# Peptides against a protein of PDB entry 3JWR, part 332

Target 1, 323 residues: chain A of PDB entry 3JWR
Amino acid sequence: TRELQSLAAAVVPSAQTLKITDFSFSDFELSDLETALCTIRMFTDLNLVQNFQMKHEVLCRWILSVKKNYRKNVAYHNWRHAFNTAQCMFAALKAGKIQNKLTDLEILALLIAALSHDLDHRGVNNSYIQRSEHPLAQLYCHSIMEHHHFDQCLMILNSPGNQILSGLSIEEYKTTLKIIKQAILATDLALYIKRRGEFFELIRKNQFNLEDPHQKELFLAMLMTACDLSAITKPWPIQQRIAELVATEFFDQGDRERKELNIEPTDLMNREKKNKIPSMQVGFIDAICLQLYEALTHVSEDCFPLLDGCRKNRQKWQALAEQ
Target 2, 298 residues: chain A of PDB entry 3JWR as posed
Amino acid sequence: TRELQSLAAAVVPSAQTLKITDFSFSDFELSDLETALCTIRMFTDLNLVQNFQMKHEVLCRWILSVKKNYRKNVAYHNWRHAFNTAQCMFAALKAGKIQNKLTDLEILALLIAALSHDLDHRGVNNSYIQRSEHPLAQLYCHSIMEHHHFDQCLMILNSPGNQILSGLSIEEYKTTLKIIKQAILATDLALYIKRRGEFFELIRKNQFNLEDPHQKELFLAMLMTACDLSAITKPWPIQQRIAELVATEFWEQGDQVGFIDFVCTQLYEALTHVSEDCFPLLDGCRKNRQKWQALAEQ

## One batch from the design tools (peptide; made by RFdiffusion4, then SolubleMPNN)

Design b2_p26_5_s4 (from b2_p26_5, 16 letters changed)
Fold by OpenDDE base, seed 1:
Structure b2_p26_5_s4 (fold): chain B 323 residues (1-323), chain A 26 residues (1-26)
Amino acid sequence: as target 1 above (323 residues)
Amino acid sequence: HALLEGLAMVAKPELERQRALEEALR
């Protein structure tokens, strides 16, 4: 395609020029082509292209395929969300110095998972899928959408001309797929809530050990969630704009719940309750976000900008809630 | 699994990758 030719022939700017190592990064002013260039730079600077012998054209095609399999009519869970999740992963690995704590296969899997974790998202949550009796709800009992996202990820990885993992051995391939699956499934907040207590307790007791395979898996899951929720850590003007996108998508779901399911939406999904957004954001930060970024900062102190950003945004939301 | 139905196997390495995929889907 013309798009592939343009991407494959383009000079890829440095990570410094693209500012993709910054935790304060914003994609708002980037074109789709520039987001693809940023993605190439992430793979290159993490040594994934060299270490796993990726062909440049295949990588370009894969990136464009992933981007194409996000819906354009979804306000928040689109390519830009996946791209920002991957950028936060990249920043955490580089600026946050987590790269030195992980294997190349784990890094490869996390980057693929971050880009793929919401593939074909429909702008509705698992609860809506269950209540609407969607065919996907018959295939999976838990983490319905996350299983679908993983299936889409596998479909793309095995599509002709998109096989970025063709240079891996069979054992490396198996390991990578396992980690990708675990990482995508970990983005279900219900699973996060179930597992986070173990992680926080290990940190609190100073018993956290990345050499333990179970603890490694747990850490990768927490890191994925930290990147997926990273909008809450962004500078306030960026946070506000992203919160508006999230609210738009949630209100669209609430409108559909009323119309299609004859259900009164929760406050989070209720357009008429928009004035509760500030207080709900404070509650979300306190219940879900703060402890995660505190624990992550304990694992790597260089991740502090995420925690600091989260704390600053809590203060801003609290001030709005008091008005 | 429906995802596997569309996979074309050309060589032994591809067959092994398909088996790895099947294992990952369990």
Scores: peptide ipSAE 0.041, ipTM 0.626, DockQ to the pose 0.014; fails the geometry check
Fold by OpenDDE base, seed 3:
Parts: C-alpha cells; structure tokens; sequence
Structure b2_p26_5_s4 (fold): chain B 323 residues (1-323), chain A 26 residues (1-26)
C-alpha cells in the first residue's frame, strides 16, 4: 500500500526529536504516520530490531496492521490509546531505567503487548459483554475482552508479511508469546485488583526480588497496568482531554445499556452524572492509581514523574469536585 | 497450551529458512 511504502521509506527521527522518552508525552498533534514512526523508534532504541533480526518492511507492515485492527469509531480504546500505552512503556524502560531490570524477551513481549492489548476493542467493558450475551462471553468466563485482544494479537503476528518474531528461536518464540498473553490479560483491572496486594506487600516489606520468576511475572503485570492507566499521570491539559474521551466512551456504553439491555447504568457510565466526573476521578486515583505508582517508584525511583503527575492530577480533580 | 505449540511448529521452518538466509548474507 501507499501507506506502507511511505512508512518504510521514511527517515525515522530520533527518540529525542520525537520526545518519546518523556513521561509528559502527548500524541494529540501527531499524525498516524508519525505515531508509526515513533513506534519504529521504540523497537529500534530498545535494540529489538537488531537483537531479533526484524526486517524493516515487516515491522512497518506489522505496525500498520496493528493500527488497522483498532476501531476508529471507539472514542478512547483505539490506536492512540495503545500507542500511548506503548510510549509510556518505552519511557518507563528508558527514562524510568526499567530496561536494565528485564530481559530482551520480556521487553519485546511488553512492547508488543502494549501495542496490542486492546486490539478490536468495541468500546464496552467485560461486564457489558457478559450481560449482552455476546458470543465472546461463551468462549471465556473472565477477562473476555483481554482474551480476544490476545487472539487478535496472535492473528496479526502470524499473518503473512507481519511475522516480526520470525527471527526468534522456537523457545524464544514460545516464551515471548507466553509473556505477551500474560501481559495482555494483566490489563484486566479485575486481575490487577486481585494481584496488586501481593506486589504492594513485597515492596512494603522490602522483599521484592525480580530474580524470582513469580515476582518477575507479577511485576510485568503491574507495569502493564501502570502504562495502561498512564493517562492519569499526564500534564493536566492532556489528562483533562483524555478524561473527556474516556467519559465519552463510558457514556456511550451507558446509553447502550439503557437502550439495548434496559438497565440503568452506573454513575461512571451515566451521562446524566457528568457532574460527578471530578469526584469519580479522585476516587479512581485513590483506589487504583496512587499506590501502584508509589510501588513502581519504589522499584525504580526514575519513574517518579508518573507518581508526581498522578498526585498533581488528583489535586486538580479534587479542586473541581469542590466547586 | 496447544495453540502456542501449534504456532511454534509452523514457525520452525520459516525460522530455519530465515537463519539460513542470514548466514548466507554474512
């Protein structure tokens, strides 16, 4: 395609020029082509292209295929969300210095997972899928959408001309797919809530050890969540705009819940409760976000900008809630 | 699981071909 030719022939700017090492990064002003260029740079600067012998054209095609398999009619869970998740992962690995704590296969898996974690997202949560008796709900009992996202990820990775993992050994390939699956499944907040206590306790007791395979897996899950939720850490103007996109998608779900399921939506999904957004954001930060970014900062102090951003946005949302 | 094993099996010939090509280009 013309798009592939343009991408493959383009000079990829440096990470510094693209500002993709910044935790404060915003994609709002970037074209789709520029987001793809940023993604190439992430793979390159993490040494993934070299270490796993990725062909440039194959990587370009894969990126475009991933982008194509996000829906454009979904307000938040689209390519830009996946791209921002991957950018946060890249920033955490580079600027946050987590790269030195992980293997190349883990880094490869995390980046692929971040880009792929919401593939073919429909703009509705697992609860809606279950209640609507969607065919996907018959395949999986929990983490329905995350299983679907992983299935989509596998489909793309194995599609002709998209096989960015063709340079891996069989064992490396198996390991990478395992980690990708675990990472995508970890983006289910229900699983996060279930597992986070173990992580926080290990940190609190100063017993956290990345050399332990179980703790490594736990950390990768927490890191995925931290990147997935990273919108809450962005500078206030960016945070506010992203929160509007999230609210739009949630309200669209709530409208569908009323119309299609004949149920009253929760406050989070209820358009009529728009005035509660600030207080709900404070609640979300307190219940879900703060302790995660605190713990992550304990693992690597260079991740502090995520925690600081989260704290600052809490204050901003609290001020709005008091008006 | 079975899917991962299946995917690994089909990928093996391509991996071997790719490695052979890489060696030939060096």
Amino acid sequence: as target 1 above (323 residues)
Amino acid sequence: HALLEGLAMVAKPELERQRALEEALR
Scores: peptide ipSAE 0.035, ipTM 0.542, DockQ to the pose 0.010
Fold by OpenDDE base, seed 5:
Structure b2_p26_5_s4 (fold): chain B 323 residues (1-323), chain A 26 residues (1-26)
Amino acid sequence: as target 1 above (323 residues)
Amino acid sequence: HALLEGLAMVAKPELERQRALEEALR
């Protein structure tokens, strides 16, 4: 395609020029082409292209395929969300200095997972999928959408001309897919809630050890969640705008719940309760986000900007909630 | 995000435990 030709022929700017190492990064001003260029730079600067002998054209095609498999009519869970998740992963690996704590296969898997973790998202949560008796709910009982996202990821990875993992041995390939699956599934917030206590206790007791395979897996899951939720850490103007996108998508679901399922939506999904957004954001930060970024910062102090951003946004939301 | 409402309404003792853990992680 013309798009592929343009991307493959383009000079990829440096990470510095693209500012993709910054935790404060925003994609709002970027074109789709520029987001693809950023993605290429992430793979390159993480040495993934070199270490796994990726063909440039194949990588370009894969990126475009991933982008294409996000829906355009979804307010938040679209390509831009996936891209921002991957950018946060990149920043955490580089600026946050987590790269040196992980294997090349783990890094490869995390980046692929970050980009792929919400593939074909429909703008509705697992609860809606279950209650609507969607066919996907027949295939999976838990983490329905996350399983679907992984299935989409696998489909793309195995599609002709998109096989960015063709340079891996069979064992490396299996390992990578395992980690990708685990990472994508970990983005189910229900699983995060279930598992985070173990992680926090390890940190609290100073017993956290990345050389332990189980703890490594746990850490990768927590890191994925930290990147997936990283919008809450962004500079306030960016955070507000992203929160509006999230609210739009949630309200769209709530409207569908009323119309299609004849149920009253929860406050979070209820357009009529938009005045509760600030207080709900404070609650979200306190219940979900703060401990995660504190723990992550404990693992790597260079991740502090994420924690600091989260704290600052909590203050801003609290101020709005008091009005 | 879908679990926000339930998590935001945790019992006071749980909030206290959470705060204690947060302090320990700092």
Scores: peptide ipSAE 0.020, ipTM 0.466, DockQ to the pose 0.057
Fold by OpenDDE base, seed 4:
Structure b2_p26_5_s4 (fold): chain B 323 residues (1-323), chain A 26 residues (1-26)
Amino acid sequence: as target 1 above (323 residues)
Amino acid sequence: HALLEGLAMVAKPELERQRALEEALR
């Protein structure tokens, strides 16, 4: 396609030029082409292209395929969300120094997972999918959408001309797929809530050890969540704008719940209760985000900007909630 | 599984790819 030709022929700017190592990164001013260029740079600078013998054209095609399989009519869970998740992963790996703690296969899997974790998202959560008796709810009992996202990821990875993993041995391929699956499934906040206590306790007791395979897997799950939620850490103007996108999508779901399911939406998804957004954001930060970024910062102190950003945004939301 | 239909198009041996996919789907 013309798009592929343009991307494949384009000069890829440095990570410094693209500012993709910055935790404060914003994609708002970037074109779709520029987001694809950023993605290429992430793969390159993580040595994934070289170490796994990726063909440039295949990588370009894969990126475009992933982007294409996000819906444009979804306010938040779109390509830009996936891209920002991947950028946060890249920043955590590079600036946050987590790269030195992981294997190349783990890094490869995490980056693919970050980009793929919300593929074909429909702008509704698992609860809606279940209550609407969507066909996907017949296939999976838990983490319905995350299973679907992984299925979409596999479909793309196995599509002709998109096989960025062709340079891997069969064992590396299996390992990578396993980690991708675990990472994508870990983005279900229900699983995060279930598992985070173990992670926090290991940190609290100073017993956390990445050499333990179980703890490694747990860490990768926590890292995925940290990147998935990283909008909460962004500079206030960016955070506020993203919160509006999230609210828009949630309100759209609430409207559908009322219309299609004849149920009153929760406050989080109720357009009529938009004045509660600041207090809900404070609650979300306190209940979900702060401890995660504290723990992540304990694993790598260079991830502090994520924690600092989260704390600053909590203050901003609290100030609005008090008005 | 619909994804298995595409496995023949992957560079790795079909049987190995199928097994890897099956393991990943567990």
Scores: peptide ipSAE 0.037, ipTM 0.636, DockQ to the pose 0.014; fails the geometry check

Design b2_p26_6_s1 (from b2_p26_6, 7 letters changed)
Fold by OpenDDE base, seed 2:
Structure b2_p26_6_s1 (fold): chain B 323 residues (1-323), chain A 26 residues (1-26)
Amino acid sequence: as target 1 above (323 residues)
Amino acid sequence: MEALYQQGKEFALSFLTEEDREEILA
């Protein structure tokens, strides 16, 4: 395609020029082509292209395929969300110095997972999928959409001309897919809530050890969640705009819940209760986000900008809630 | 503070299936 030709022939700017190592990064001003260029740079600067012998054209095609398999009519869970998740992962690995704590296969898996973790998202949560008796709810009892996202990820990875993992041995391939699956499933907030207590307790007791395979898996899951939720850490103008996108998608779900399911939506999904957004954001930060970024910062102090951003945005939302 | 925390938890739980919520709250 012309798009592939354009991407493959384009000069890829440096990470410094693209500012993709910054925790304060914003994609708002970037074209789709520029987001693809940023993604190429992430793979290159993490040494993934070299270490796993990725062909440039294949990587370009894969990126475009991933982007194409996000829906355009979904307000938040689209390509830009996946791209921002991956950028936060890249920043955490580089600027946050987590790269030194992980293997190349783990890094490869995390980056692929970040880009793929919401593939074909429909703009509704697992609760809606279940209540609407969607066919996907018959296939999976838990983490319905996350299983679907992984299935889509696997489909793309195995599609002709998109096989960015062709340079891996059989064992490396199996390991990578396992980590990708675990990472995508970890973005189910239910699993985060279920597992985070173990992680926080290990940190609190100074017993956290990345050499333990179980703790490594737990850490990768927490890191994925931290990147998935990273919009809450962004500078306030960026945070506000993203919060509006999230609210739009939630209200769209709430409207569908009324129309299709004949149920009253929760406050979060209720367009008529938009005035509660600031207080709900404070509650979300306190209940879900702060402890995670505190724990992550404990593992790597260079991730402090994420925690600091989260704290600053809490103050901003609190101020709005008090008006 | 406690009320806001509880609201945030409920927010997070609202994304989950009923089965997942029950499991987490058990």
Scores: peptide ipSAE 0.212, ipTM 0.831, DockQ to the pose 0.822
Fold by OpenDDE base, seed 3:
Structure b2_p26_6_s1 (fold): chain B 323 residues (1-323), chain A 26 residues (1-26)
Amino acid sequence: as target 1 above (323 residues)
Amino acid sequence: MEALYQQGKEFALSFLTEEDREEILA
């Protein structure tokens, strides 16, 4: 395609030029081509292209395929969300110094997972999928959409001309897919809530050890969640804008719940309760976000900007909630 | 603060299937 030709022929700017190492990064001003260039830079600077012998054209095609398999009519869970998740992962790995704590296969898997974790997202949560009796709800009882996202990820990885993992051995390939699956599934907040206690306790007791395979897996899951939720850490203008996108998608779901399911939506999904957004954001930060970024910062102090951003945004949302 | 915290949990839990919510809240 013309798009592929343009991308493959383009000079990829440095990570510094693209500012993709910054935790404060925003994609709002970037074109789709620029997001793809950023993604190439992430793979390159993490040494994934070299270490796993990726062909440039194949990587370009894969990136464009991933982007294409996000829906354009979904307000938040689209390519830009996936891209921002991956950028946060990149920043955490580089600026946050987490790269030094992980294997190349883990890094490869995390980056692929971050980009792929919401593939073909339909703008509705697992609760809606279940309540609407969607065919996917018959295939999976838990983490319904996350299983679907992984299936889409696998489909793309195996598609002709998109096989960025062709340079891996059979064992490396199996390991990578396992980690990708686990990482994508970890973005189910249910699994996060279920597992985070163990992680926080290990941190609190100073018993956290990445050399332990179980703890490594746990950390990768927590890191994925931290990147997935990283919008909450962004500078206030960015956070506020993203929150509007999230609210839009949630309200769209709420509207569908009323129309299609004849159910009154929860406050979060209720367009009529827009005034509760600030207080809900404070609650979300307190219940879900703060302790995660505190723990992550404890693992790597260079991740502090995520925690600091989260705290600052809590204050901003609290101030709005008090008006 | 506690009310907001609870609301935040409910927020997060609202994404989940009913079965998953029940398991987490148990």
Scores: peptide ipSAE 0.192, ipTM 0.824, DockQ to the pose 0.844
Fold by OpenDDE base, seed 1:
Structure b2_p26_6_s1 (fold): chain B 323 residues (1-323), chain A 26 residues (1-26)
Amino acid sequence: as target 1 above (323 residues)
Amino acid sequence: MEALYQQGKEFALSFLTEEDREEILA
């Protein structure tokens, strides 16, 4: 396609020029082409292109295929969300010094997973999918959408001209797919809530050991969640704008719940309860976000900007809640 | 503060299936 030709021929700017190592990064000013260029730079600077012998054209096609398989009519869970998740992963790996703690296969898997973790998202949560008796709810009992996202990821990876993993051995390929699946599934908040206690306890007791395979898997899951939720860490003007996108999508779901399912939406999904957003954000930060970024910062102190951003935004939301 | 924490937990749980919520709350 013309888009592929343009991307493949384009000069890829440095990570410094693109500011993709910054935890404060914003994609608002970037074109779709520039987001694709940023993605190429992430693969290159993480040595994934070289180490796994990726062909440039194949990587470009894969990126465009991933982007194409996000819906444009979804307010938040679109390509830009996936891209921002991947950028946070990149920043955590580079600026946050997590790269030195992981294998090349783990890094490869995490980056692919970050870009792919919400493929074909429909702007509704697992609760809606189940209540609407969607066909996907018959296939999977747990993590319904996350299984679907992984299925889409696998489909793209196996599509002609998109096989960025063709340079891997059979064993490396199997390992990579396993990690990708685990990472995508980890973005289900249910799994996060179930598993986070073990992670926090290991950190608290100073018993956390990345040489243990189980603890490694646990860490990768927590890191994925930290990147997926990273909008909460952004500078306040960016945080506010992203929160509006999230609210838009939630209200759209609430409207559909009323119309299609004849149920009253929760306060979070209720357009008429917009005034409760600040207090809900404070609660979300306290219950879900703060301990995660504290623990991550304990693993690597260079991840502190994520924790600091989260704390600052909590204060801002609290101030709005008091008005 | 405790009320806000509980509200945040309920917020997170609202994304989950009924079966997942029941399992977590049991």
Scores: peptide ipSAE 0.185, ipTM 0.820, DockQ to the pose 0.842
Fold by OpenDDE base, seed 4:
Structure b2_p26_6_s1 (fold): chain B 323 residues (1-323), chain A 26 residues (1-26)
Amino acid sequence: as target 1 above (323 residues)
Amino acid sequence: MEALYQQGKEFALSFLTEEDREEILA
């Protein structure tokens, strides 16, 4: 395609030029082509292209395929969300120095998972999928959308001309897919809520050890969630804009709940309760976000900008809630 | 403080299926 030709022929700027190592990164001013170039740079600078012998054209095609399989009519859970999740992962690996704690296969899996974790998202949560009796709800009882996202990820990885994992041995391939699946499933907030207590307790007791396979898996799950939720850590102007996108998508779901399911939406999904957004954001930060970024910062102190950003945004939202 | 925390928890739970919510709250 013309798009593939353009991407494959383009000079890929440095990570410094693209600012993709910054936790404060924003994609708002980037074209779709530039987001793809950023993604190439992430793979290159993490040594994934070299270590796993990726062909440039294949990587370009894969990136474009992933991007194509996000819906443009979804306000938040689109390619830009996936891209920002991957960028946060890249920043955590590089600037946060988590790269030194992980294997190349784990890094490969996490980056693929971050880019793929919301593939074909419909702009509605698992509760809506279940209540609407969507066909996907018949296939999966738990983590409905996350299973679908992984299925889409696997489909793309196995598509002709998109096989970025072709340079891996059979064992490496199996390991990578296992980690990708676990990472995508970890973005189900239900799993985060279930598992985070174990992680926080290990941190609190100073018993956390990445050499333990179970704890490694747990950490990768927590890291995925931290990147998935990283919008809450961004500088305030960026945070506000992203919060508007999230609210738009939630209100769209609420409208559909009222129209299609004949139910009154929750406050979060109710456009008539827009004035509650600041207080809801404070509650979300306190209940879900703060402890996660505290724990992550404990594992790697260089991830502090995520925690600091989260704390600053809490103050901003609290100030708005008090007005 | 507790009210905000509870609101955040409810927020998070609202994304989940009824079965998942019941399992977490059990």
Scores: peptide ipSAE 0.200, ipTM 0.827, DockQ to the pose 0.843

